Peptides against a protein of PDB entry 5NXQ. Designs and how they scored, part 89

Target 1, 114 residues: chain A of PDB entry 5NXQ
Amino acid sequence: EIQIPVSMAAEEEYLRSKVLSELLTDTLENDGEMYGNENEVLAALNGAYDKALLRLFASACSDQNVEKALSLAHELKQDRALTAAVKISERAELPSLVKKINNIREARYEQQLK

## One batch from the design tools (peptide; made by RFdiffusion4, then SolubleMPNN)

Design b2_p21_5_s1 (from b2_p21_5, 8 letters changed)
Fold by OpenDDE base, seed 4:
Structure b2_p21_5_s1 (fold): chain B 114 residues (1-114), chain A 21 residues (1-21)
Amino acid sequence: as target 1 above (114 residues)
Amino acid sequence: SAEKKKELLEESEEIIEEELE
């Protein structure tokens, strides 16, 4: 059995999930609904998207590439995905990255209050 | 080191599953 490197697998899954998420979002914005289960489908796609992105994030952290990791964190959609990114950064012993990701979370919280 | 990188990736997978599944 061929073992695919984690980074390659993550990139493939990210691209697939990103395309599907964008396609669904565009469809919902234009047509309004999809068979009455659009929210569930969108949540599932967003989950897959963030999971794939977090695997890329973990890879960047393992390379000690803080700038790349931070760039990826900005692309995360769900708050719980940002929580995961913080935990991963802590495991990677990157406190500066932890602070920057927490700033992203705080900024999003403030936007929700408006 | 290569060992630390591998360990981080394994721990990261567990974190991802914990938060998103």
Scores: peptide ipSAE 0.699, ipTM 0.960, DockQ to the pose 0.833
Fold by OpenDDE base, seed 1:
Structure b2_p21_5_s1 (fold): chain B 114 residues (1-114), chain A 21 residues (1-21)
Amino acid sequence: as target 1 above (114 residues)
Amino acid sequence: SAEKKKELLEESEEIIEEELE
């Protein structure tokens, strides 16, 4: 059986989820066509988006590509996804990346307070 | 090593399921 490489599969899912998330957001901002179920759909899309990103993130960590991993972490939307990224970084024994991701999380917390 | 990379990917999948499922 032919298996698609993890990185390729994750990239495809990421791109798909990213496009759908952006399109949905733009549509809702324009005329709110999905009123009543928009929150559920957005949550599902955001979940899929972050999951795909995290798989790419894990791949980058496995290659010890800290800069790529950090760039991907900045694209994560949910706080729980950042938590996952921290845990993955810890497993990858990349303490500098852990610190930088925690800084991202703290910055977002401060932004929410303003 | 290839073994370490494989292990990390497996652990990462578990983490993703833990936090996002």
Scores: peptide ipSAE 0.700, ipTM 0.960, DockQ to the pose 0.838
Fold by OpenDDE base, seed 3:
Structure b2_p21_5_s1 (fold): chain B 114 residues (1-114), chain A 21 residues (1-21)
Amino acid sequence: as target 1 above (114 residues)
Amino acid sequence: SAEKKKELLEESEEIIEEELE
């Protein structure tokens, strides 16, 4: 059996989740409803999406590619995913990245307050 | 090192499971 690297698998899952998320979003915007379970479906897709991104994020951190890691962090949707990214950055001993991700979280909190 | 990278990825997976599940 062919063993696929984690990063490659994550990229595939990310792309899949991204496409599905976008498609679902477009459908909801156009039709306004989707069989009454829109929120549950969106939550599931967002979860898969962020998980895939975080695996890519971890890979970037392992490569000490801070810029790539930060770019990926900006693509995260859920706050709990940002929390995970912070924890991963801490494990990777990348304090500058930790600070920058926390800035992202703070910015999003401020936006929610408006 | 390869070992450190592996360790980070393993720890990251645990973090992901903890926060996203």
Scores: peptide ipSAE 0.700, ipTM 0.960, DockQ to the pose 0.842
Fold by OpenDDE base, seed 2:
Structure b2_p21_5_s1 (fold): chain B 114 residues (1-114), chain A 21 residues (1-21)
Amino acid sequence: as target 1 above (114 residues)
Amino acid sequence: SAEKKKELLEESEEIIEEELE
């Protein structure tokens, strides 16, 4: 069996999940129709997407690449994923990154209130 | 430190599982 580095596997999954998530999202937005398990599929895709991103995020944190980590955090879709990113940043002892990610989360909360 | 990086990645995986699974 061929062993694939974790980072490469994560990137591949990220790209795959990103494309599929975008396709499904666009379809739902354009058609305005929900059929069958579309919501479930979307949730699953978003989950996979964010998981992949978080693994990349963790890698960036481990490299002390704060800018890359922050960029990845902006791409996270789910609030719970941002929570995970905060926790990871705390473990990485990157308080500035923690603050910035919390700002992202707060900004999204404000947008939801509109 | 390579060891610290490894630890972070392991802890991160646990965090990911806790929050997203």
Scores: peptide ipSAE 0.701, ipTM 0.960, DockQ to the pose 0.848

Design b2_p21_5_s2 (from b2_p21_5, 6 letters changed)
Fold by OpenDDE base, seed 3:
Structure b2_p21_5_s2 (fold): chain B 114 residues (1-114), chain A 21 residues (1-21)
Amino acid sequence: as target 1 above (114 residues)
Amino acid sequence: SAAEKEKLLEESEKIIEEELE
């Protein structure tokens, strides 16, 4: 049995989820509505996408690579994923990263209010 | 340390499951 490193597995899942999300989005934009469950499918894809990103994020935090971690956080789609990133950053004892991620969250909140 | 990194990854997985499931 082949054991795949966590980082490689996360990267693979991220890429898969990203591609599927993009393909679905393009299909909806170009070919119209699907069978009425497109929102549910997108939500599921976004979930998988963010989970994969967060695993990469955790890996970056473990390497104390704040810049990489922050870049990954910017790619997160869901607010609850940002919450997870904050919690992970706290566990990693990276307060500067916590602040920066909270800034991302606040910026998105402001955008939603517009 | 390697042990600390592993612990962080394990805790992170629990956080991910908690927030995204």
Scores: peptide ipSAE 0.697, ipTM 0.959, DockQ to the pose 0.841
Fold by OpenDDE base, seed 1:
Structure b2_p21_5_s2 (fold): chain B 114 residues (1-114), chain A 21 residues (1-21)
Amino acid sequence: as target 1 above (114 residues)
Amino acid sequence: SAAEKEKLLEESEKIIEEELE
């Protein structure tokens, strides 16, 4: 059995999920057609996307690469994924990163209210 | 250390599963 490094596997899954998510989103925006399962597929893709991204995020944290970790956090789509990123940052003992991710979350909350 | 990095990755996987499953 071929063993693939965790970081490479995460990157591959992230890129795949990102492409599929964007493709589906574009299709829905352009065609406006719903066949009953597109929203479920999109949700599943978003979940897979954020999971893959969080694994990359964890890797960056393990390397103490705060700037890379923060850049990845900005790409997260779901609020619960940001929550996961905060928890991971806490485990990595990166309080500055925790604060910056919480700022991202707060900014998104404010946008939802407008 | 390598051990610390591995521990973080293991804990992170649990966090990811907790929040996204």
Scores: peptide ipSAE 0.698, ipTM 0.959, DockQ to the pose 0.845
Fold by OpenDDE base, seed 2:
Structure b2_p21_5_s2 (fold): chain B 114 residues (1-114), chain A 21 residues (1-21)
Amino acid sequence: as target 1 above (114 residues)
Amino acid sequence: SAAEKEKLLEESEKIIEEELE
Protein backbone atom coordinates (compact mmCIF):
# COMPACT_ATOMS: atom_id res chain seq x y z
CA GLU B 1 0.00 0.00 0.00
CA ILE B 2 1.26 3.44 -0.96
CA GLN B 3 1.34 5.86 1.93
CA ILE B 4 0.35 9.39 0.95
CA PRO B 5 1.77 12.28 2.98
CA VAL B 6 -0.81 13.76 5.34
CA SER B 7 -0.49 17.23 3.84
CA MET B 8 -1.10 15.97 0.32
CA ALA B 9 -4.08 13.92 1.44
CA ALA B 10 -5.54 16.94 3.20
CA GLU B 11 -5.12 19.10 0.11
CA GLU B 12 -6.86 16.53 -2.04
CA GLU B 13 -9.74 16.19 0.39
CA TYR B 14 -10.07 19.96 0.63
CA LEU B 15 -10.27 20.39 -3.12
CA ARG B 16 -12.76 17.57 -3.48
CA SER B 17 -14.95 18.84 -0.67
CA LYS B 18 -14.80 22.38 -2.02
CA VAL B 19 -15.93 21.29 -5.47
CA LEU B 20 -18.76 19.16 -4.10
CA SER B 21 -19.93 21.93 -1.79
CA GLU B 22 -19.96 24.44 -4.62
CA LEU B 23 -21.78 22.07 -6.96
CA LEU B 24 -24.47 21.33 -4.40
CA THR B 25 -24.88 25.01 -3.59
CA ASP B 26 -25.27 25.86 -7.25
CA THR B 27 -27.80 23.06 -7.68
CA LEU B 28 -29.90 24.30 -4.78
CA GLU B 29 -29.82 27.85 -6.10
CA ASN B 30 -30.69 26.93 -9.67
CA ASP B 31 -32.70 23.69 -9.53
CA GLY B 32 -34.27 23.84 -6.09
CA GLU B 33 -35.45 20.59 -4.53
CA MET B 34 -33.58 17.33 -4.98
CA TYR B 35 -34.55 14.51 -2.60
CA GLY B 36 -36.01 16.43 0.33
CA ASN B 37 -32.81 16.31 2.37
CA GLU B 38 -30.84 18.99 0.54
CA ASN B 39 -30.08 21.04 3.63
CA GLU B 40 -28.74 18.02 5.48
CA VAL B 41 -26.55 17.05 2.55
CA LEU B 42 -25.26 20.61 2.25
CA ALA B 43 -24.46 20.71 5.94
CA ALA B 44 -22.57 17.45 5.68
CA LEU B 45 -20.56 18.71 2.73
CA ASN B 46 -19.79 21.97 4.50
CA GLY B 47 -18.64 19.95 7.47
CA ALA B 48 -16.29 17.89 5.35
CA TYR B 49 -15.02 21.04 3.66
CA ASP B 50 -14.25 22.79 6.94
CA LYS B 51 -12.65 19.67 8.40
CA ALA B 52 -10.30 19.37 5.46
CA LEU B 53 -9.52 23.07 5.59
CA LEU B 54 -8.80 22.92 9.32
CA ARG B 55 -6.29 20.14 8.76
CA LEU B 56 -4.50 22.42 6.29
CA PHE B 57 -4.79 25.19 8.84
CA ALA B 58 -3.19 23.03 11.51
CA SER B 59 -0.36 22.19 9.14
CA ALA B 60 0.24 25.88 8.44
CA CYS B 61 0.28 26.59 12.17
CA SER B 62 2.79 23.81 12.73
CA ASP B 63 5.03 25.50 10.16
CA GLN B 64 4.55 28.82 11.95
CA ASN B 65 3.16 30.19 8.70
CA VAL B 66 0.74 32.71 10.19
CA GLU B 67 -0.12 34.38 6.89
CA LYS B 68 -1.09 31.09 5.28
CA ALA B 69 -3.02 30.04 8.37
CA LEU B 70 -4.97 33.31 8.40
CA SER B 71 -5.75 33.02 4.70
CA LEU B 72 -7.13 29.53 5.29
CA ALA B 73 -9.21 30.72 8.25
CA HIS B 74 -10.95 33.26 6.00
CA GLU B 75 -12.12 30.36 3.83
CA LEU B 76 -13.86 28.58 6.72
CA LYS B 77 -17.66 28.61 6.43
CA GLN B 78 -19.06 27.56 9.80
CA ASP B 79 -18.71 29.45 13.06
CA ARG B 80 -17.85 26.24 14.87
CA ALA B 81 -14.98 25.80 12.43
CA LEU B 82 -13.65 29.22 13.41
CA THR B 83 -13.88 28.10 17.02
CA ALA B 84 -11.77 25.10 16.14
CA ALA B 85 -9.26 27.36 14.39
CA VAL B 86 -8.98 29.50 17.52
CA LYS B 87 -8.36 26.45 19.67
CA ILE B 88 -5.73 25.15 17.26
CA SER B 89 -4.03 28.56 17.23
CA GLU B 90 -3.94 28.53 21.01
CA ARG B 91 -2.29 25.12 21.01
CA ALA B 92 0.21 26.43 18.47
CA GLU B 93 0.94 29.37 20.80
CA LEU B 94 0.08 31.96 18.17
CA PRO B 95 -1.81 34.66 20.09
CA SER B 96 -1.74 37.17 17.22
CA LEU B 97 -3.48 34.62 15.02
CA VAL B 98 -6.06 33.99 17.76
CA LYS B 99 -6.92 37.68 17.80
CA LYS B 100 -7.20 37.90 14.04
CA ILE B 101 -9.49 34.86 13.85
CA ASN B 102 -11.69 36.27 16.58
CA ASN B 103 -11.93 39.45 14.51
CA ILE B 104 -13.16 37.35 11.59
CA ARG B 105 -15.84 35.85 13.82
CA GLU B 106 -16.94 39.24 15.12
CA ALA B 107 -17.11 40.67 11.62
CA ARG B 108 -19.38 37.82 10.52
CA TYR B 109 -21.66 38.41 13.50
CA GLU B 110 -21.96 42.08 12.58
CA GLN B 111 -22.80 41.21 9.00
CA GLN B 112 -25.54 38.85 10.15
CA LEU B 113 -27.10 41.65 12.17
CA LYS B 114 -27.50 43.84 9.09
CA SER A 1 10.83 20.49 16.65
CA ALA A 2 9.42 17.52 14.76
CA ALA A 3 7.94 16.17 17.97
CA GLU A 4 6.19 19.46 18.68
CA LYS A 5 4.74 19.60 15.18
CA GLU A 6 3.42 16.06 15.46
CA LYS A 7 1.88 16.80 18.84
CA LEU A 8 0.12 19.86 17.43
CA LEU A 9 -1.30 17.86 14.55
CA GLU A 10 -2.59 15.18 16.92
CA GLU A 11 -4.20 17.74 19.21
CA SER A 12 -5.66 19.55 16.22
CA GLU A 13 -7.34 16.37 15.01
CA LYS A 14 -8.98 15.98 18.40
CA ILE A 15 -10.17 19.60 18.30
CA ILE A 16 -11.61 19.13 14.82
CA GLU A 17 -13.49 16.01 15.91
CA GLU A 18 -14.77 17.75 19.03
CA GLU A 19 -16.11 20.82 17.21
CA LEU A 20 -17.33 19.31 13.94
CA GLU A 21 -18.53 15.84 14.93
Scores: peptide ipSAE 0.698, ipTM 0.959, DockQ to the pose 0.841
Fold by OpenDDE base, seed 4:
Structure b2_p21_5_s2 (fold): chain B 114 residues (1-114), chain A 21 residues (1-21)
Amino acid sequence: as target 1 above (114 residues)
Amino acid sequence: SAAEKEKLLEESEKIIEEELE
């Protein structure tokens, strides 16, 4: 049995989830409602998207590639995904990355309050 | 080390499941 490297599997999932999320988002923005369950569908897709990103993020952290990890963190959509990224960064013993991700979270909070 | 990287990935998967499931 051929084992697929984690990074390759994560990349594939990211691409798939990204495409689906973007397509659905565009459809909703242009065509309107989707039978009354569009928000639930979007949430599910966003979840899959963020999960895929977090796996890439973890891989970057394992490589001590802080710049790549930070770039990926900026692409995360959900606050709970940022929380996951912080926890992963802590496990990776990357305190500078922890601070930077927390700054992202704080910035988003401030935007929501406006 | 390779072992440390593997451990991080395993722990990360648990974190992802905890926060996103």
Scores: peptide ipSAE 0.698, ipTM 0.959, DockQ to the pose 0.828

Design b2_p21_5_s3 (from b2_p21_5, 9 letters changed)
Fold by OpenDDE base, seed 3:
Structure b2_p21_5_s3 (fold): chain B 114 residues (1-114), chain A 21 residues (1-21)
Amino acid sequence: as target 1 above (114 residues)
Amino acid sequence: SAAKKEELLKESEEIIEEELE
């Protein structure tokens, strides 16, 4: 049995989820509505996408690579994923990263209010 | 340390499951 490193597994899942999300988005934009469950499918894809990103994020935090971690956080789609990133950053004892991620969240909140 | 990294990854997985499940 082949054991795949965590980082490689996360990267693979991220890429898969990203590609599927993009393909679905393009299909909806170019070919119209699907079968009425497109929102549910997108939500599921976004979930998998963010989970994969968060695993990469955790890896970056473990390496004390704040810049990489922050870049990954910017790619997160869901607010609850940002919440997870904050919690992970706290566990990693990276307060500067916590602040920066909270800034991302606040910016998105402001955008939603517009 | 390797132990700290492993612990962080474990805790992170729990956080991910908590927030995204």
Scores: peptide ipSAE 0.702, ipTM 0.960, DockQ to the pose 0.841
Fold by OpenDDE base, seed 4:
Structure b2_p21_5_s3 (fold): chain B 114 residues (1-114), chain A 21 residues (1-21)
Amino acid sequence: as target 1 above (114 residues)
Amino acid sequence: SAAKKEELLKESEEIIEEELE
């Protein structure tokens, strides 16, 4: 049995989830409603998207590639995904990355309050 | 090390499941 490297599997899932999320988002923005369950569908897609990103993020952390990890963190959509990224960074013993991700979270909070 | 990388990936998967499931 051929084992697929984690990074390759994560990349594939990311691409798939990204495409689906973007397509659905565009459809909703242009065409309106989707049978009354569009928000639930979007949430599910966003979840899959962020999960894929977090796996890439974890891989970057394992390589001690802080710049790549931070770039990926900026692409995360959900606050709970940022929380996951912080926890992963802590496990990776990357305190500078933890601080930077927390700054992202704080910035988003401030934007929501406005 | 390879062992540390593997451990991080395993722990990360658990974190992902905890926060996003």
Scores: peptide ipSAE 0.702, ipTM 0.960, DockQ to the pose 0.828
Fold by OpenDDE base, seed 2:
Structure b2_p21_5_s3 (fold): chain B 114 residues (1-114), chain A 21 residues (1-21)
Amino acid sequence: as target 1 above (114 residues)
Amino acid sequence: SAAKKEELLKESEEIIEEELE
C-alpha cells in the first residue's frame, strides 16, 4: 500500500470538498429541490470542507506560517470552524493569529446584523 | 521541532472532531 503524505491527502480532500460544496450550492440556486434533504446534504458538505481546510490550517500553524494560516481561516465557512481555528492557534502558541481570527468572527457577526 | 509539530497535528485533529462532529 502506498502511503500518501498527510499534507497531500489534506489538500486533495480540501479540493474535492470545495468542488462538491460549490456544485451543490449552484444546484440549489439554479435547480431548487433535489430529494428533500438538500439542506442536510449541504451542511454535510460544508462540514467536510471546513474539516479539510482546518487540517491545512493546522499544518500551516505547525510550520509557523501565520500568513498562510490566516489566509486559510478566511476561507472557513462555519462559525464553529472558526472556533476550531482559534483553539488550534492557541495550541500552536500564536496569539496574534488568535486575535486576527477572532476579528474575522466579529466581522461576520456584524455583517449578519445588517 | 518535529515532535512539537506532530503533537500539534494530533491535538488539532481532536479539536476538529470536537467542534465539527
Scores: peptide ipSAE 0.702, ipTM 0.960, DockQ to the pose 0.839
Fold by OpenDDE base, seed 1:
Structure b2_p21_5_s3 (fold): chain B 114 residues (1-114), chain A 21 residues (1-21)
Amino acid sequence: as target 1 above (114 residues)
Amino acid sequence: SAAKKEELLKESEEIIEEELE
């Protein structure tokens, strides 16, 4: 059995999920057609996307690469994914990163209220 | 250290499963 490094596997899954999510989103925006399962597929893709991204995030944290970790956090779509990123940052003992990710979350909350 | 990195990755996987599953 061929063993693929965790970081490479995560990157591959992230890119695949990102492309599929964007493709589906563009299709819905351009065509406006719903066949009954597009929202469910999109939700599943977003979940897979954020999971893959969080694995990359964890890897960056393990390398103490705060700037890379923060850049990845900005790409997260779901609030619960940001929560996961905060928890991971806490485990990695990166309090500055925790604060910056919480700022991202707060900014998104404010945008939802407008 | 390698041990600390491995521990973080394990804990992170548990966090990811907790929040996204």
Scores: peptide ipSAE 0.701, ipTM 0.960, DockQ to the pose 0.843

Design b2_p21_5_s4 (from b2_p21_5, 6 letters changed)
Fold by OpenDDE base, seed 5:
Structure b2_p21_5_s4 (fold): chain B 114 residues (1-114), chain A 21 residues (1-21)
Amino acid sequence: as target 1 above (114 residues)
Amino acid sequence: SEEEKKKLLEESEEIIEEELE
């Protein structure tokens, strides 16, 4: 069996999760004909999506590619994923990235407050 | 270094599991 590079695997999972998340979201918004577990399924898909992104994020951090890392962070959906990104950035000793990600979190909080 | 990169990726996986598992 051919081993798939970690980065490629992460990208594949990201794309898969992204597509599935979008499809489910569209279904919920336009159809809503699910059997009571739609929120749980969506959460699971979002989790997988963010996990895949975070692996790409970590890779970018390891390459010291702050701009790429930041762009990936913007794609994260869950607040807890942003928290993970902050922690990863701290481990990578990228304080500027930490600040920028925290700014993303703060901006989202403000948006939630309307 | 390559070792540092590897370590970061390993620690990152632990963080991901901690926050999203």
Scores: peptide ipSAE 0.706, ipTM 0.960, DockQ to the pose 0.841
Fold by OpenDDE base, seed 1:
Structure b2_p21_5_s4 (fold): chain B 114 residues (1-114), chain A 21 residues (1-21)
Amino acid sequence: as target 1 above (114 residues)
Amino acid sequence: SEEEKKKLLEESEEIIEEELE
């Protein structure tokens, strides 16, 4: 069996899930409900999107590319995904990245309060 | 090292599964 490099596989899945998520979101905003299960589909897509993104994030961390890792973290949608990113950063022994990701989380919490 | 990178990726996959599944 042919093994695909982790980074390449992650990029493919990320791009696919990102496109689908954005298309679905745009459709809901412009065309309304889709069969009454659009929220479930969107949640599934968001999950796949964040998972793929986190794999890219992990790769960046392994390369000690903090700038790239941080940029990827900003693209994460779910809070639980940010939590995962923090844990990964801790494993990678990148405390500066941990702090910056926590700042992202805090900023999002504040936005929810407004 | 390459071994450390591999370990990080493996641990990351476990973290992703824990938080996202």
Scores: peptide ipSAE 0.706, ipTM 0.960, DockQ to the pose 0.838
Fold by OpenDDE base, seed 4:
Structure b2_p21_5_s4 (fold): chain B 114 residues (1-114), chain A 21 residues (1-21)
Amino acid sequence: as target 1 above (114 residues)
Amino acid sequence: SEEEKKKLLEESEEIIEEELE
């Protein structure tokens, strides 16, 4: 069995999930066709997207690359993914990154209230 | 160290599974 490096695998999955998510979104916005499972598919794609992104995030943390990690965190879609990023940052002993990610979460909450 | 990086990646995978599965 060929083992793919974590970063490479994550990048591939990230790109795939991102493209598919965007295509589905565009289809729904432009055509308005619903088959009953599009929302579920979109949610699944978003999950895969965030998972892949978090693996890249973890890699960045392991390299102590806070700026790269933060940039990746901004690309996360789900709140639960931000929670995961916080936990990963804590394990990596990067308290400054923890604070910055929590700021992202708070900012999103404020936007949802508008 | 490489061992520390490996450990972080393993723990991260567990966190990802916990939050997103």
Scores: peptide ipSAE 0.706, ipTM 0.960, DockQ to the pose 0.841
Fold by OpenDDE base, seed 3:
Structure b2_p21_5_s4 (fold): chain B 114 residues (1-114), chain A 21 residues (1-21)
Amino acid sequence: as target 1 above (114 residues)
Amino acid sequence: SEEEKKKLLEESEEIIEEELE
């Protein structure tokens, strides 16, 4: 069996999950339904999407590439994924990144209140 | 170091599983 580098595997999974998420979103926007389990499918896809992103995020942190890591964090969809990103940043000893990700979380929270 | 990077990636995987599974 051919072993794929971790970074390449993560990128492949990210792209796959992103495409599927976008296709699902487009379908819901145009048709409004899909097999009666749209929310469940969307949640599952979002999970896979965020997991893939977080692996890329961790890689960026390991490279001390704060800007790349932050860019990836902005692409995360779920709040729990942002929580994971904060924890990863803490393990990477990147306090500036921790603060910036917390700002993202706070901004999203504020938007939900409006 | 490379070892520290590996450790971070391993810990990150645990965090991902904890929060998203």
Scores: peptide ipSAE 0.706, ipTM 0.960, DockQ to the pose 0.842

Design b2_p21_6_s1 (from b2_p21_6, 8 letters changed)
Fold by OpenDDE base, seed 1:
Structure b2_p21_6_s1 (fold): chain B 114 residues (1-114), chain A 21 residues (1-21)
Amino acid sequence: as target 1 above (114 residues)
Amino acid sequence: SSMKKREEFLKESEEIIEETF
């Protein structure tokens, strides 16, 4: 069996999860259809989405591509995913990236308080 | 080696991801 590079596999999963999440969200917003499990499905998709992004994020960190890593971090949806990104950044010894990701977290927290 | 270090880093990152979710 042919093994797919980590980055390529992550990109595929990211795109799949992103598309599905957006489609479901749009359907709920525009059509108002309720099947009883939409929130559960969305939660699962969001998890898969963030997982895929984090794998790409780790790859970027490994390449010492801070700007790419930061861009990916901005796309993360869940706070727990941002926390994971911070941990990964710390292990990559990228303190500037750590600070910038924490700024993202703080900004989102402040938005929730408004 | 550099390749080994990269592999180990990615493995550790995967562990962080899996423990998060």
Scores: peptide ipSAE 0.704, ipTM 0.956, DockQ to the pose 0.855
Fold by OpenDDE base, seed 2:
Structure b2_p21_6_s1 (fold): chain B 114 residues (1-114), chain A 21 residues (1-21)
Amino acid sequence: as target 1 above (114 residues)
Amino acid sequence: SSMKKREEFLKESEEIIEETF
């Protein structure tokens, strides 16, 4: 059986999850009301989205493409995903990237306090 | 092997991802 390359699969899942997450978010924000399991669905989609991004992130790290990795990190939505990105960066021995991602986390913490 | 090291890194990264979610 022919398998889809990991990178292609990750990209496909990223795009799929991104589109669905955005559509659902827009719908919920426009309607202004929550029904049923909408929040659960959104959380699941966001999880899948970040998960796919992290796989792309890891790929970029393996290529020593710090700029691409950083760009992907900026697209991560959840704090736990940024934490994972830091761990991956540490394993990749990219200390500059570690610092930059930590800066992203700190900036988001400050925004949450507003 | 550089290819092997890359593969191992990606596997380790996947473990980090799976433990996160």
Scores: peptide ipSAE 0.704, ipTM 0.956, DockQ to the pose 0.758
Fold by OpenDDE base, seed 3:
Structure b2_p21_6_s1 (fold): chain B 114 residues (1-114), chain A 21 residues (1-21)
Amino acid sequence: as target 1 above (114 residues)
Amino acid sequence: SSMKKREEFLKESEEIIEETF
């Protein structure tokens, strides 16, 4: 068995998780229910999705590609994932990216308050 | 080494990810 490069593995997992999340969402929209554990399944898929994105995010940070990193951060679904992205950005010494990600978080907080 | 620093950064990032989820 050939070891897949980290970036390729992350991309593969991201795409897999994204597709499965979309399929689950479509199923819920069309059928309303699956097996009675739809929310749990969705949460697990979202977790895998965000984890894969964060690995791509870290790679972008290591390349000093702030724009790519920011675009990936916008795709993150969970607040805890954004928090992780901030931590990673801080370690990467990218303060402008830290600020922009915090802006994303604040914007989402504002939407939740409405 | 640039490669070593990158590896260490990615390792630390993975640790952040694992502790988050």
Scores: peptide ipSAE 0.704, ipTM 0.956, DockQ to the pose 0.751
Fold by OpenDDE base, seed 4:
Structure b2_p21_6_s1 (fold): chain B 114 residues (1-114), chain A 21 residues (1-21)
Amino acid sequence: as target 1 above (114 residues)
Amino acid sequence: SSMKKREEFLKESEEIIEETF
């Protein structure tokens, strides 16, 4: 069995989830049908996507690479994922990153309210 | 020690991730 480093595995999962999510989105935008469970599949893909990103995020935090961590946080889709990122940042003792991620969340809230 | 701390941090982070989803 081929052993894959954790970071590489996370990146691979991220890329796979991203591609599949985009593919499904594009299909739906073009009035495509799959198996009648497109929304559930999309949700699952988004979950996997964010999970993979968070693993990369954690890795960046461990390296004290705040810029990379913040960049990854911007790519997160779900609010719950941002919450997780905040928690991880707190454990990493990166208060500036915590604040910046919370700013992302607040900005998204405002956008939702329009 | 530094490597151990990193490993522990990543493990804790994974726990946070898993509890989130």
Scores: peptide ipSAE 0.704, ipTM 0.956, DockQ to the pose 0.792

Design b2_p21_6_s2 (from b2_p21_6, 9 letters changed)
Fold by OpenDDE base, seed 3:
Structure b2_p21_6_s2 (fold): chain B 114 residues (1-114), chain A 21 residues (1-21)
Amino acid sequence: as target 1 above (114 residues)
Amino acid sequence: SSMEKKKKFLEESEEIIEETF
């Protein structure tokens, strides 16, 4: 079995999850339903999407590429994924990144209150 | 080594990810 580099695997999964998420979204926008389990499917796709992004995020952190890591963090959809990103950035000893990700979380929280 | 440190970091990151989801 051919071993795929982690970064390549993550990118592939990210692209797959992103495309499927977009297709699902488009379908829901046009048809309003899909197989009667739209929310469950969307949640699963979003989970896979964020997981893939977090792997790319971790890779960026390992490269000390804060700007790339931050850009990836902005693409995360779920709050739990942002929390994971904070934990990862803390372990990477990138306090500036930690602060910026927390700012993203706070901003999203503020938007939800509105 | 630097490579080993990065590998360990990525492994620990994967654990965080798997615990999150």
Scores: peptide ipSAE 0.713, ipTM 0.957, DockQ to the pose 0.784
Fold by OpenDDE base, seed 4:
Structure b2_p21_6_s2 (fold): chain B 114 residues (1-114), chain A 21 residues (1-21)
Amino acid sequence: as target 1 above (114 residues)
Amino acid sequence: SSMEKKKKFLEESEEIIEETF
């Protein structure tokens, strides 16, 4: 199958955002404060990361690749991103995927309570 | 066509993503 530009762009952005987020996190863990705005930078990176990941998620849904879509959903960091994934899954008419993503959300909520 | 449907779906998905962030 021919790769479409949108999908390729999403993959590139995902990888870039993932690497940058991890590098920044590692730097903070090992060296402490970097620029004084680390939390803001991390938030921005996480946003970009999830956005790119959701585009890949949508692509997987369009291919009816539920397994791939679910795997991608597990990689989402923010709850709002999971909510978006649910909406996308609903529009893709994939109720099983909707349920599984909601289970991910519920599990994360329970973990936060501990 | 199937391709057109997928394109439309991806566009709608992008709207969801943009409204989320």
Scores: peptide ipSAE 0.715, ipTM 0.957, DockQ to the pose 0.783
Fold by OpenDDE base, seed 5:
Structure b2_p21_6_s2 (fold): chain B 114 residues (1-114), chain A 21 residues (1-21)
Amino acid sequence: as target 1 above (114 residues)
Amino acid sequence: SSMEKKKKFLEESEEIIEETF
C-alpha cells in the first residue's frame, strides 16, 4: 500500500466529508427521511469535515500562510472547531490570526442573535 | 531543526483536534 502524504489525506478527507455533509444536508432539507438518526449522522459528518479542515489549517499555520489559514477557518462550521483553530494559531504564535478567527466567532454569535 | 519543529507543531495540533472532537 502506498503511503499518502498527510496533507493529501487531509484534503481527501475534507472533500469527502464536505460532499457527504452537503448531500446529507440536501437530503434532510428536501426529503427528511433518514430513519430518525439524521442529526447524529449530520453531526458526525460535520465533525469529520471540520477535523479535516483543521488539519489543513494546522498545515497552513506551519507554513506561516496566514491568509490560507484564515480562508480555511472561514470554512469551519462548528464553533468548537473555531476554538480549536484559535488554540492552534496560538501555538503557531500567530496572534493576528487569533484575532481574525475570534472575529469570525463574534460575527457568528451576532448572526445567531440576529 | 525546522522540520522537527513543524512536526511537533502538527502533532500538537492533532492533539488539539482530537480533544475537540
Scores: peptide ipSAE 0.716, ipTM 0.958, DockQ to the pose 0.786
Fold by OpenDDE base, seed 2:
Structure b2_p21_6_s2 (fold): chain B 114 residues (1-114), chain A 21 residues (1-21)
Amino acid sequence: as target 1 above (114 residues)
Amino acid sequence: SSMEKKKKFLEESEEIIEETF
């Protein structure tokens, strides 16, 4: 069995989940119709999306590529994913990245309060 | 080795990811 490198697999999953998530989101927003499981499917896709991103994020951290890591963090959708990113950054001993990700979280919290 | 450290880091990161989702 041919094994695909983890990084490539993660990228593929990221792209796939991103596309599907966007398509589903657009459909829900455009049609305004709920068909029962649509929200569940969307949540699952978003989860997969963030999960894939976090793997890429971890890879970037391992390379000490703070800029790439930060860019990826900005693409994360869920707060829980940002929390995970902080934990990963802490383990990577990248305090500047930790701070920047926390800033992202704070900014999103403020946005949610509106 | 540096490579081993990175591997370990990625494994630990995966654990964080899995516990998150």
Scores: peptide ipSAE 0.715, ipTM 0.957, DockQ to the pose 0.792

